Peptides against a protein of PDB entry 4AID. Designs and how they scored, part 16

Target 1, 242 residues: chain A of PDB entry 4AID
Amino acid sequence: FDIKRKTIEWGGKTLVLETGRIARQADGAVLATMGETVVLATAVFAKSQKPGQDFFPLTVNYQEKTFAAGKIPGGFFKREGRPSEKETLVSRLIDRPIRPLFVKGFKNEVQVVVTVLQHDLENDPDILGMVAASAALCLSGAPFMGPIGAARVGWVDGAYVLNPTLDEMKESKMDLVVAGTADAVMMVESEIQELSEEIVLGGVNFAHQQMQAVIDAIIDLAEHAAKEPFAFEPEDTDAIKA

## One batch from the design tools (peptide; made by RFdiffusion4, then SolubleMPNN)

Design b1_p9_4_s2 (from b1_p9_4, 4 letters changed)
Fold by OpenDDE base, seed 5:
Structure b1_p9_4_s2 (fold): chain B 242 residues (1-242), chain A 9 residues (1-9)
Amino acid sequence: as target 1 above (242 residues)
Amino acid sequence: APPVNPYAL
């Protein structure tokens, strides 16, 4: 098997991005690990647009499957067929920063699926899922102007904490999720308890700085494992204003 | 050089 792997230290934890072992039928597939939390991201895109397609048909599906039960707290038999509230929220959290980065005029169907394979009870799969989805898209050959990085920032004992554990988050006055490119913040989601705007803005900047190592790790992986870019010519939208 | 993804900015 042609397996490519990138490993970095990130926020005092080992992040591993791996491709080429599983899901080879996808356009992109990444197995991401942080601590003992493991996610599989797959990206699949249609090689043609449907006739009359008027919007970009991106679907993001984050899933915490029952086979990870016993490694996830409260893993009661999830009834097959409806996403939990968490799965719905995380699917949107991944969708928001990636959707604007597709080349304008690209209306081929894109499906991103993030599956939690293991949870260590310390490292939340959502951030890892965002990173893995970004990496899978960059490997796919889809016209995606990524990578994105992502980070969670806490505020514990008067300091910023990168990707706080689930236990550290109980003491955190901030749950700040940021996603962005090398150059731009694309998405902020925040729950904040009695903090100044200055601390929050500093948290966004901290997140954006800390995610650069992840962006660089995705680029390094893509340089060695990306598929050939899909031949797509953007619709010349400037020619319609003449 | 590996082909730089022309969609990687």
Scores: peptide ipSAE 0.024, ipTM 0.668, DockQ to the pose 0.235
Fold by OpenDDE base, seed 1:
Structure b1_p9_4_s2 (fold): chain B 242 residues (1-242), chain A 9 residues (1-9)
Amino acid sequence: as target 1 above (242 residues)
Amino acid sequence: APPVNPYAL
């Protein structure tokens, strides 16, 4: 197996991005680890557009496997039916920042699947899932103008906390999720308890600064492991309006 | 060098 791995220290935790061991039949596949939380992101894209396709058919699915919850007391066997509210929310958090970064006019089917393989009950797999999805797309050869980074910011004891633990989040006055490119913030989602706009804007800036190390780590992984880019020429849709 | 993804890099 040709396994490529990038490891960085990020917010006082080790982030590992790995490719080449699992899901090699996907266009891109990344195993991401932070603490004992582990996610697998896969990206698959169609090599042709469906006849009559008029919109970009991106599907993002985040999934928490019941075996990943091995330390959650009282995790009843959810029958493998409907996505949970969390799975639906996190699927949207991943979708929102990546959707606008596809090349305009690309209408081939794209499927991103993020699967939680392990959860340590300290590190939330949502941020890790966003990072892994970004990395899997950059490795895939899809016409994706990434990478994105992502970060969660808390406000604990009058300070910003990068990717606070689930226990630190109980004391946090802010749950701020940010995703962006090297140059721009693409998405903000926030739950805030009585904080000033200045503190919130400072949190967005802090998140965007702290995610640069993740963006650089995805770039370094892609330089060593990306597939050949898919040859896509956008049809001049502007030439049919003359 | 592996190809730089011209969409991402």
Scores: peptide ipSAE 0.046, ipTM 0.700, DockQ to the pose 0.211
Fold by OpenDDE base, seed 3:
Structure b1_p9_4_s2 (fold): chain B 242 residues (1-242), chain A 9 residues (1-9)
Amino acid sequence: as target 1 above (242 residues)
Amino acid sequence: APPVNPYAL
């Protein structure tokens, strides 16, 4: 197996992005690890548009599959068929920043699936899932104008903290999730407790700065492991309005 | 510049 791996130090933790071992049938597949939290992102896209497709059919599915009782918190057997509130929320957090980055006029079906394989109870798989989904799209050949990075920012003891642990987040006055490209912030989601706008804006800037190392790591992985770009020419939609 | 399309590499 030709396994490509990128490893970086990020917020005092080792981030590993790996491709080539798992889910080789997908267009892109990335195993991402931070601490002992492990996610698998897969990207699959249709090679043609469906007849009469009028919108971009992107589906993002984040899932916390309870492998054997004891490795994922919250693992009461919730029946096959409805995502949890968390799974629904995180699916939207991944969808929001990636949806605008597809080439205009691309209407082929795209499916992104993020599966939590392991959870360490310290590192939340949501940020890792966003990073892994970005990397999987960047490997896939899809007309995606990524990568995105993502970061969570806390405010603990009067300082910004990159990707605070679940225990540090209990003491944090800020839960700020940011996603963006190298050049732009694409999404902000925030829960704030009595902080100034200056501190919150500083948190967005801090997140955007800290995610550059992740963006660079995805690019380096893609240079060594991406599929050939899917040949997609956007129809000149400006010619149909004449 | 538009975001680096890693496919334009």
Scores: peptide ipSAE 0.026, ipTM 0.676, DockQ to the pose 0.229
Fold by OpenDDE base, seed 2:
Structure b1_p9_4_s2 (fold): chain B 242 residues (1-242), chain A 9 residues (1-9)
Amino acid sequence: as target 1 above (242 residues)
Amino acid sequence: APPVNPYAL
């Protein structure tokens, strides 16, 4: 088995990105770990467009498995079959920054699935899921202009905190989730308590700066483990305007 | 050369 792994220190925690062990039938598959939180991201894309496909058919499905949630004190027994509100929200958090980064005119079906395999009750799997989804897409050969990084920023004791623990978040005046490329912020989601716009903007900049190490880690993993790029030539839609 | 993913930034 050709297992490739990238490990970085990130916000005082070890981030591990691994490929080649699990989900080999996917176009891309990444096992991501931070603390004892573990997610599996898989990316699958169709090798042809469906006849009459007029939109880009990207689906993102974030799911927490019942065995991972069973470590959460008071974790609701998720009835099989419907995404929770959390799973729906996190699926959107992953979708939002990645959707714009697909090559224009690509209308092959893409499915990203992020599965929480373990939760440590300190590290939220949402950020880790965003990172893993980005990495899985970069490994897949899909025409995806990533990677994206992601970060959560807290404001605790008058300072920015990268990826605060669930306990530190109780003391945080900010829950700021940012996703972006090396060059651009693609998504911001924020809940803020009595903070200045300056602190919030500083939090976005802090997040974008801190996610560069993750972007670099995904690139390094992709250099060693990415599939051959899918040969996609966008139909010259500009030639139809002449 | 490693295949430069033309879609990797």
Scores: peptide ipSAE 0.034, ipTM 0.690, DockQ to the pose 0.245

Design b1_p9_5_s1 (from b1_p9_5 with P1A A2Q)
Fold by OpenDDE base, seed 5:
Structure b1_p9_5_s1 (fold): chain B 242 residues (1-242), chain A 9 residues (1-9)
Amino acid sequence: as target 1 above (242 residues)
Amino acid sequence: AQPVILSRP
């Protein structure tokens, strides 16, 4: 197997991005690890557009329950069924920043699936899932203008904390999730307990700065493991206005 | 932003 791996220290934790071991039938596939939390992101895209396709058919599915239940104490096998509220929210958190980064006019079906394989009960799989999805898309050859990075920022004891643990988050006055490119913030989602706008804006800037190491790690992985870019020429939409 | 075109060599 041609396994490529990138490892960085990120927020005092080891982040590992790996490709080439599993899900080799996908266009892109990344196994991401932080602590003992492990996610698999897969990206698959259609090589043609459906006739009459009027919108960009991107689907993002985050799945936590099926694989993590063997390692989480008290996770009884609830039947494979309707996504949880968390799985639905995280699927949207991944969708929001990646959707605008596809080349305009690309309307081939794209499916991103993020599967939580292991959860350590300290490191939330959502941020790791966002990073893994970004990496999988960059490896896929899809016309995706990524990578995105992502970060969670807490506010604990009057300081910003990068990717707080689930226990540190109980003391945090902020749950700020940011996703962006090297150049721009693409998405902010925040739950805040009585903090000033200045602290929140500072948290967005902190997140965007801290995610650069992840962006660089995805680029380095992709330089060594990406597929050839899919040959896509955007239709010149300016030529139809004559 | 210029797209990072990850072309293989």
Scores: peptide ipSAE 0.007, ipTM 0.534, DockQ to the pose 0.150
Fold by OpenDDE base, seed 4:
Structure b1_p9_5_s1 (fold): chain B 242 residues (1-242), chain A 9 residues (1-9)
Amino acid sequence: as target 1 above (242 residues)
Amino acid sequence: AQPVILSRP
């Protein structure tokens, strides 16, 4: 197995992005680890458009398998079937920033699946899932103009906290999730308690600055491990008439 | 205020 790994220190935690060991049948696959939280992101795309496809068919599916919960006291048998509210929310958090970054006119089916394999009860797998999904897309050869980074920002004791733990989040007056490219913020989702707009905007900027190390780590991984780009030329009707 | 990255102790 040609296993490629990037390791960075990020917010006082070790982030590991690995490819080449698991899900090799996907177009892109990344095993991401932070603490003892582990996610597998896979990206698969169709090599042709379906006849009559009028919209871009991107599906993002974030899943917390109960087998990862085997160490979580009180793991209710999640009945196979309906995503939890969290799984639905995180699927949208991943979808929102990546959807605009596909090349215009690309209408081949794309499936991103993020599976939580392990949860340490400290590091939330959602941000890790966003990062892993971005990395998997960058490795896939899909016409994706990523990477995106992502970060959660808390506000604890009058300071910004990068990717607060689940325990630190109980004391946080902000749950701010930001995703973006190197150059732009693509998505903001925020829950705030009695904070000024200035603090929230400062949190967005902080998140965008802190995610650059992740973006760079994805680029470095992709330079070594990406598949050849899928040969896609948009039809001239989608070319901006300069 | 500069964002303080609270390094965990």
Scores: peptide ipSAE 0.007, ipTM 0.489, DockQ to the pose 0.022
Fold by OpenDDE base, seed 3:
Structure b1_p9_5_s1 (fold): chain B 242 residues (1-242), chain A 9 residues (1-9)
Amino acid sequence: as target 1 above (242 residues)
Amino acid sequence: AQPVILSRP
């Protein structure tokens, strides 16, 4: 197998992005690891538009599969067929920042699937899932204007903490999830306890700065492992208004 | 506030 791997130190933890070993049938596939938390992101896109497709059909599915139930809290009885509240929320967190980055006029079906394979009970798989989904899209050849990075920011003992552990989050006055490109913040989701707007804005800026190393790592991986870009010419929609 | 990367001890 031609396995490509990028490893960086990120927030005092080793982030590993790997491609070429798993899910090779996908357009893009990335195995991402932080601590002992492991996620698989896959991106698949249709090579044609469906007749009568009027909107961009992006589906994002974050899932914690039952085969990992011995390594994922609460895995004992997820009924087949409904995502948990967490899976629904994280699917939206991944969807929100990536959806606007597809080339305008692209209406081929895109499916992003993020599967938690292992959970260490310290590193939340949501941020890792966002990073892995971004990387999988960049490798896929889909007309995606990524990468995105993502970060969680806590506020513990009067300081910003990058990707706080689940235990550190119990002491945090802020749960701030940020996603963005190199140039722009695309999404902010926040739960805040009695913090000033200045501290929150500083947290967004801190997140955006800290995610650059992840963006650069995805670019470096893509330079060595991306598929050829899918030949997509956006229809000149300005010519139909004449 | 300076960002402190809390490296675990």
Scores: peptide ipSAE 0.007, ipTM 0.508, DockQ to the pose 0.021
Fold by OpenDDE base, seed 1:
Structure b1_p9_5_s1 (fold): chain B 242 residues (1-242), chain A 9 residues (1-9)
Amino acid sequence: as target 1 above (242 residues)
Amino acid sequence: AQPVILSRP
């Protein structure tokens, strides 16, 4: 197996991005680890557009498998039928920043699947899932103008905390999720308890600065493991309106 | 206020 791995220190934790072991049939596949939380992201894209396709058919699915919850007391076997509210929300958090980064006019089907394989009950798999999805797309050869990074920012004892644990989040006055490219913030989602706009804007800037190390790690992984870019030229649909 | 990264011990 040709396994490529990138390891960085990020927010006082080791982030590992790995490819080449699992889901080799996908266009891109990344196993991401932070602490003992482990996610698998896969990206698959169609090599042709469906006849009559008028919109970009991107599907993002985040899922927590019941075996990942092996340490959650009281996790009854929920029948495998409907995404939880959390799974639906995290799927949207991943979708929002990546959707606008596809080349305009690309209308081939794209499927991103993020599967939580292990949860340590400290590191939330949502941020890790965003990072892994970005990395999987960059490896895939899809016409994706990433990478994106992502970060969660807390506000604890009058300071910013990068990717606070689930226990630190109980004391946090802010749950700020940011996603962006090297150059731009693409998405902000925030729950805030009576904080000034200055603190919130400072949190967005802090998140964007801290995600650069993740963006660089995805680029380094892609330089060593990405597939050849899919040859896609958008039909010049703007020339038909002249 | 400069963001103080609380270095985890």
Scores: peptide ipSAE 0.007, ipTM 0.504, DockQ to the pose 0.022

Design b1_p9_5_s2 (from b1_p9_5, 4 letters changed)
Fold by OpenDDE base, seed 5:
Structure b1_p9_5_s2 (fold): chain B 242 residues (1-242), chain A 9 residues (1-9)
Amino acid sequence: as target 1 above (242 residues)
Amino acid sequence: AQPVTLARP
């Protein structure tokens, strides 16, 4: 198997981005690992627009399913059913920063699926899922103007902490999730306990700085493993107004 | 930057 792997140290943890072993039928597929947390992101896009498609049909599905429950301690056998609240929230968390980065006028169906394969009880798979989804899209050939990076920032003992463990998060006065490109913050989600706006804004900046290493890692992986870009020319909507 | 490692079968 032609397996391509990028490994970086990130926030004192090893981040691994791997492609070419699993889900080869997808347009893009990335196995991402941080600590012992493992996610699979797949990106698939239609090669044509549906007749009468008026909106961009992006679907993002994050899944912490029962087959991983033997590797997710405390995951009681949830019957196949409606997404959990967490799965719904994380699906939106991934959707929000990636949706604006598709080329305007692209209305082909895009499906991103993030599946948690393993959870170490230290590293939350949401950030890893965001990174993996970004990487899978960059590999896919879809007209996606990524990559995005993502980071969680905590505030523990009067300092910013990149991707705090679930145990460190209990002592954190901030749960700040940021996603962005090299140049811009695309999304902020925050839960904050009695912190100044200055500390919060500093956390956003810290996150954006720390995610650059992930963005660079995705670019390096894509340079070696991306499919050819899908030939998409946006319809010149200005030519219909003449 | 650590290079992309190619694992050959």
Scores: peptide ipSAE 0.006, ipTM 0.448, DockQ to the pose 0.035
Fold by OpenDDE base, seed 3:
Structure b1_p9_5_s2 (fold): chain B 242 residues (1-242), chain A 9 residues (1-9)
Amino acid sequence: as target 1 above (242 residues)
Amino acid sequence: AQPVTLARP
């Protein structure tokens, strides 16, 4: 197998992005690891538009599949068929920043699936899932104007903390999730406890600065491992309104 | 930059 791996130090933790071992049938597939938390992101896109498709059919599915009873918190939802509240929320966190980055007029079906394979109870798989989904899309050849990076920012002991642990987050006055491109913030989600707007805006800027290393790591992986771009010419929809 | 490790199994 031709396995390509990028490793960086990020927030005092090792981030690993790997492709070529798992899910080779997808258009893009990335195994992402931080600590002992492991996620698999897959991107699949249709090579044609469905007849009568009027909107962009992007589906994002984040799932915490309990393959091991005892290694994933939440493994007791006995029902195949409904995402948990967490899975629904994280699916939206991944969807929000990536949806605007597809080329205008692209209406082929796109499916992004993020599966939590392992959880260390320290590193939340949501940020890792956002990064892995971005990387999988960049490898896929889909007309996606990524990568995005993502970061969680805490406020602990009067300082910004990049990707605080689940235990550090209990002491944090801020839960700030940011996603963006190299040039722009695309999404902010925040829970704030009695902090100034200046501290919150500083947290967004800190997140955007810290995610650049992840964006660069995805680009470096894609330069070596991306499929050829899918030949998509957007129909000049401005010519039909004349 | 740490190098991309290409493993060919």
Scores: peptide ipSAE 0.005, ipTM 0.433, DockQ to the pose 0.033; fails the geometry check
Fold by OpenDDE base, seed 1:
Structure b1_p9_5_s2 (fold): chain B 242 residues (1-242), chain A 9 residues (1-9)
Amino acid sequence: as target 1 above (242 residues)
Amino acid sequence: AQPVTLARP
């Protein structure tokens, strides 16, 4: 197996991005690890547009498998059923920043699946899932103008904390999730307890600065492991309005 | 730049 791995230190934790071992039938596949939290992101795209397709058919599915909950006290057997509220929310957090980065006019079906394989109860798999989805798309050859990075920022004891643990988050006055490219913030989602706008804006800037190391790690992995770009020419839909 | 580890099993 040709396994390619990038390892970085990120917020005092080791982030590992791996490709080539699992899901090799996907267009892109990345195993991402932080602490003992492990996610698998896969990207698959259709090589043709469906007849009569008028919108971009992107589907993002984040899922927590019951075996990943093996450390969660009280994780009753969820029958394979309706997505949880968390799974629905995280699927949207991944969708929002990636959707606008596809080449305009691309209307081939794209499926991104993020599966939590292990959860350590310290490192939230949502940020790791965003990073892994970005990496899987960059490896796929899809016409995706990424990578994106992502970060969570807490406010604990009057300071910013990058990717705070689930225990540190209980003491945090801020839950700020940011996603962006090297050059721009693409998405902000925030829950805030009585903080100034200055602290919140400072948190967005801190997140965007801290995610650059992740963006660089995805680029370095893609330079070594990406498939050839899919040959896509956007139809000049502007030429039919003259 | 931290090195990419290539594992060829």
Scores: peptide ipSAE 0.005, ipTM 0.436, DockQ to the pose 0.034
Fold by OpenDDE base, seed 4:
Order: C-alpha cells, then structure tokens, then sequence
Structure b1_p9_5_s2 (fold): chain B 242 residues (1-242), chain A 9 residues (1-9)
C-alpha cells in the first residue's frame, strides 16, 4: 500500500492527514487525526451526469458511527437511521464552504462521507471532518477548486484560542467556526456571548490565518497523492441563446 | 515545511 502522510503541528496539536491505507475504492479518502480524534473522509463522484439533472447533486454526510462507541464514554447504541442534530449541523458546516468551489456546470453526483472513528473528548471531530473532507476532495480528481481549511476559534481569558478543547469551550465566550480557501473566507458560523464585533471579526481573521497551514498541508498531500483530474468541460450554455 | 512522508508497506 502506498501510504502518504502529512504531519503538521497546528494549534499545539499534531494534525495528521493520511491516504492510501483505508477506503481505496473511493475517489478520494483521507484519514485525519488530531490528538486522538480520528476521522475518515471519503469523496466519490459519478463519472457522468444523470439524464435531466438540473442542479449540482452534492451530498455531505457526517456520521459518528457506533464503532467509536467503544472509545466514546457513555456510548449509547445510536439507532442506525436518523442523523443526530450534531451530525446534521456538521454535515451542513462541511457542505456550505465546499459547494461553491465546484466548477460551474458540474452536475455529476458527488458524495462526501465523514465518519468519526475515534473521539478523544478533547478535539471535536467537526473541524477535523471539514479538513478531511477538503483533503479527500482534493485527492479525488473531482473538479473541486479547493482546498478549504477550517478552524474553530474560542475566546478564553481575553485571547483567541485555536481549536479549543471541549473543556476550554466551557470557558469560551465564542464558538466561531470559519472555513475558507487560501484567498477567501467561504463560511462563518458563530455563537457569541457579549463580545464586540471587533473581537468577532478579529476571530475570523485569526481563523483564516491559522487555517493556511492546513491548506498548505492538503496541497502538499495532493501534489503527491491526488488522482488525475477528471476531464470535465462544462457545456457552453451561452451558445443556445442565439 | 515538513515533507510528505511516503511510507511503503
């Protein structure tokens, strides 16, 4: 197995992006680790458009499977079936920043699946899932104009904290999730407690700066591990208006 | 930048 791994220090934690060991049947697959939290992102895309497809059929599924329940304290057998509220929200957090980055006119089905394999109860798998999904798409050969990075920013004791632990988040006056490209912020989601707009905007800028190391890590992984780009030329829809 | 480590099994 040709395993390719990128390791960086990120917010005082080791981030590992790995490909080539698991889910080799996907177009892209990335095993991402931060602390002892582990996620598997897979990207699969159809090689043709469905007849009559009028919209871009992107599906993002974040899931915390029961395989992690042996390592998640309090592991209730989540009934197979309906996504939890968290799984639904995180699926949207991943979807929002990636959806605009597909080449215009691409209407082949794309499925991104993020599976939490392990949770350390310190590092939330949502940010790691966003990073892993971005990496998996960049490896897939899909016409995706990524990577995106992602970061959570807290405000603890009058300072920004990159990817606060679940315990640090209890003391945080901000839960700010940012996703973006190297050049642009694509998504902001924020819960704030009595903070100035200046602090929040500073948090967005801090997040965007801190995610550059992740973007660079995904690029470096993709340069070594990406599949050949899928040959896609959008139909020139402007030619039918003559 | 730390290089991508290629591990061949």
Amino acid sequence: as target 1 above (242 residues)
Amino acid sequence: AQPVTLARP
Scores: peptide ipSAE 0.006, ipTM 0.452, DockQ to the pose 0.035

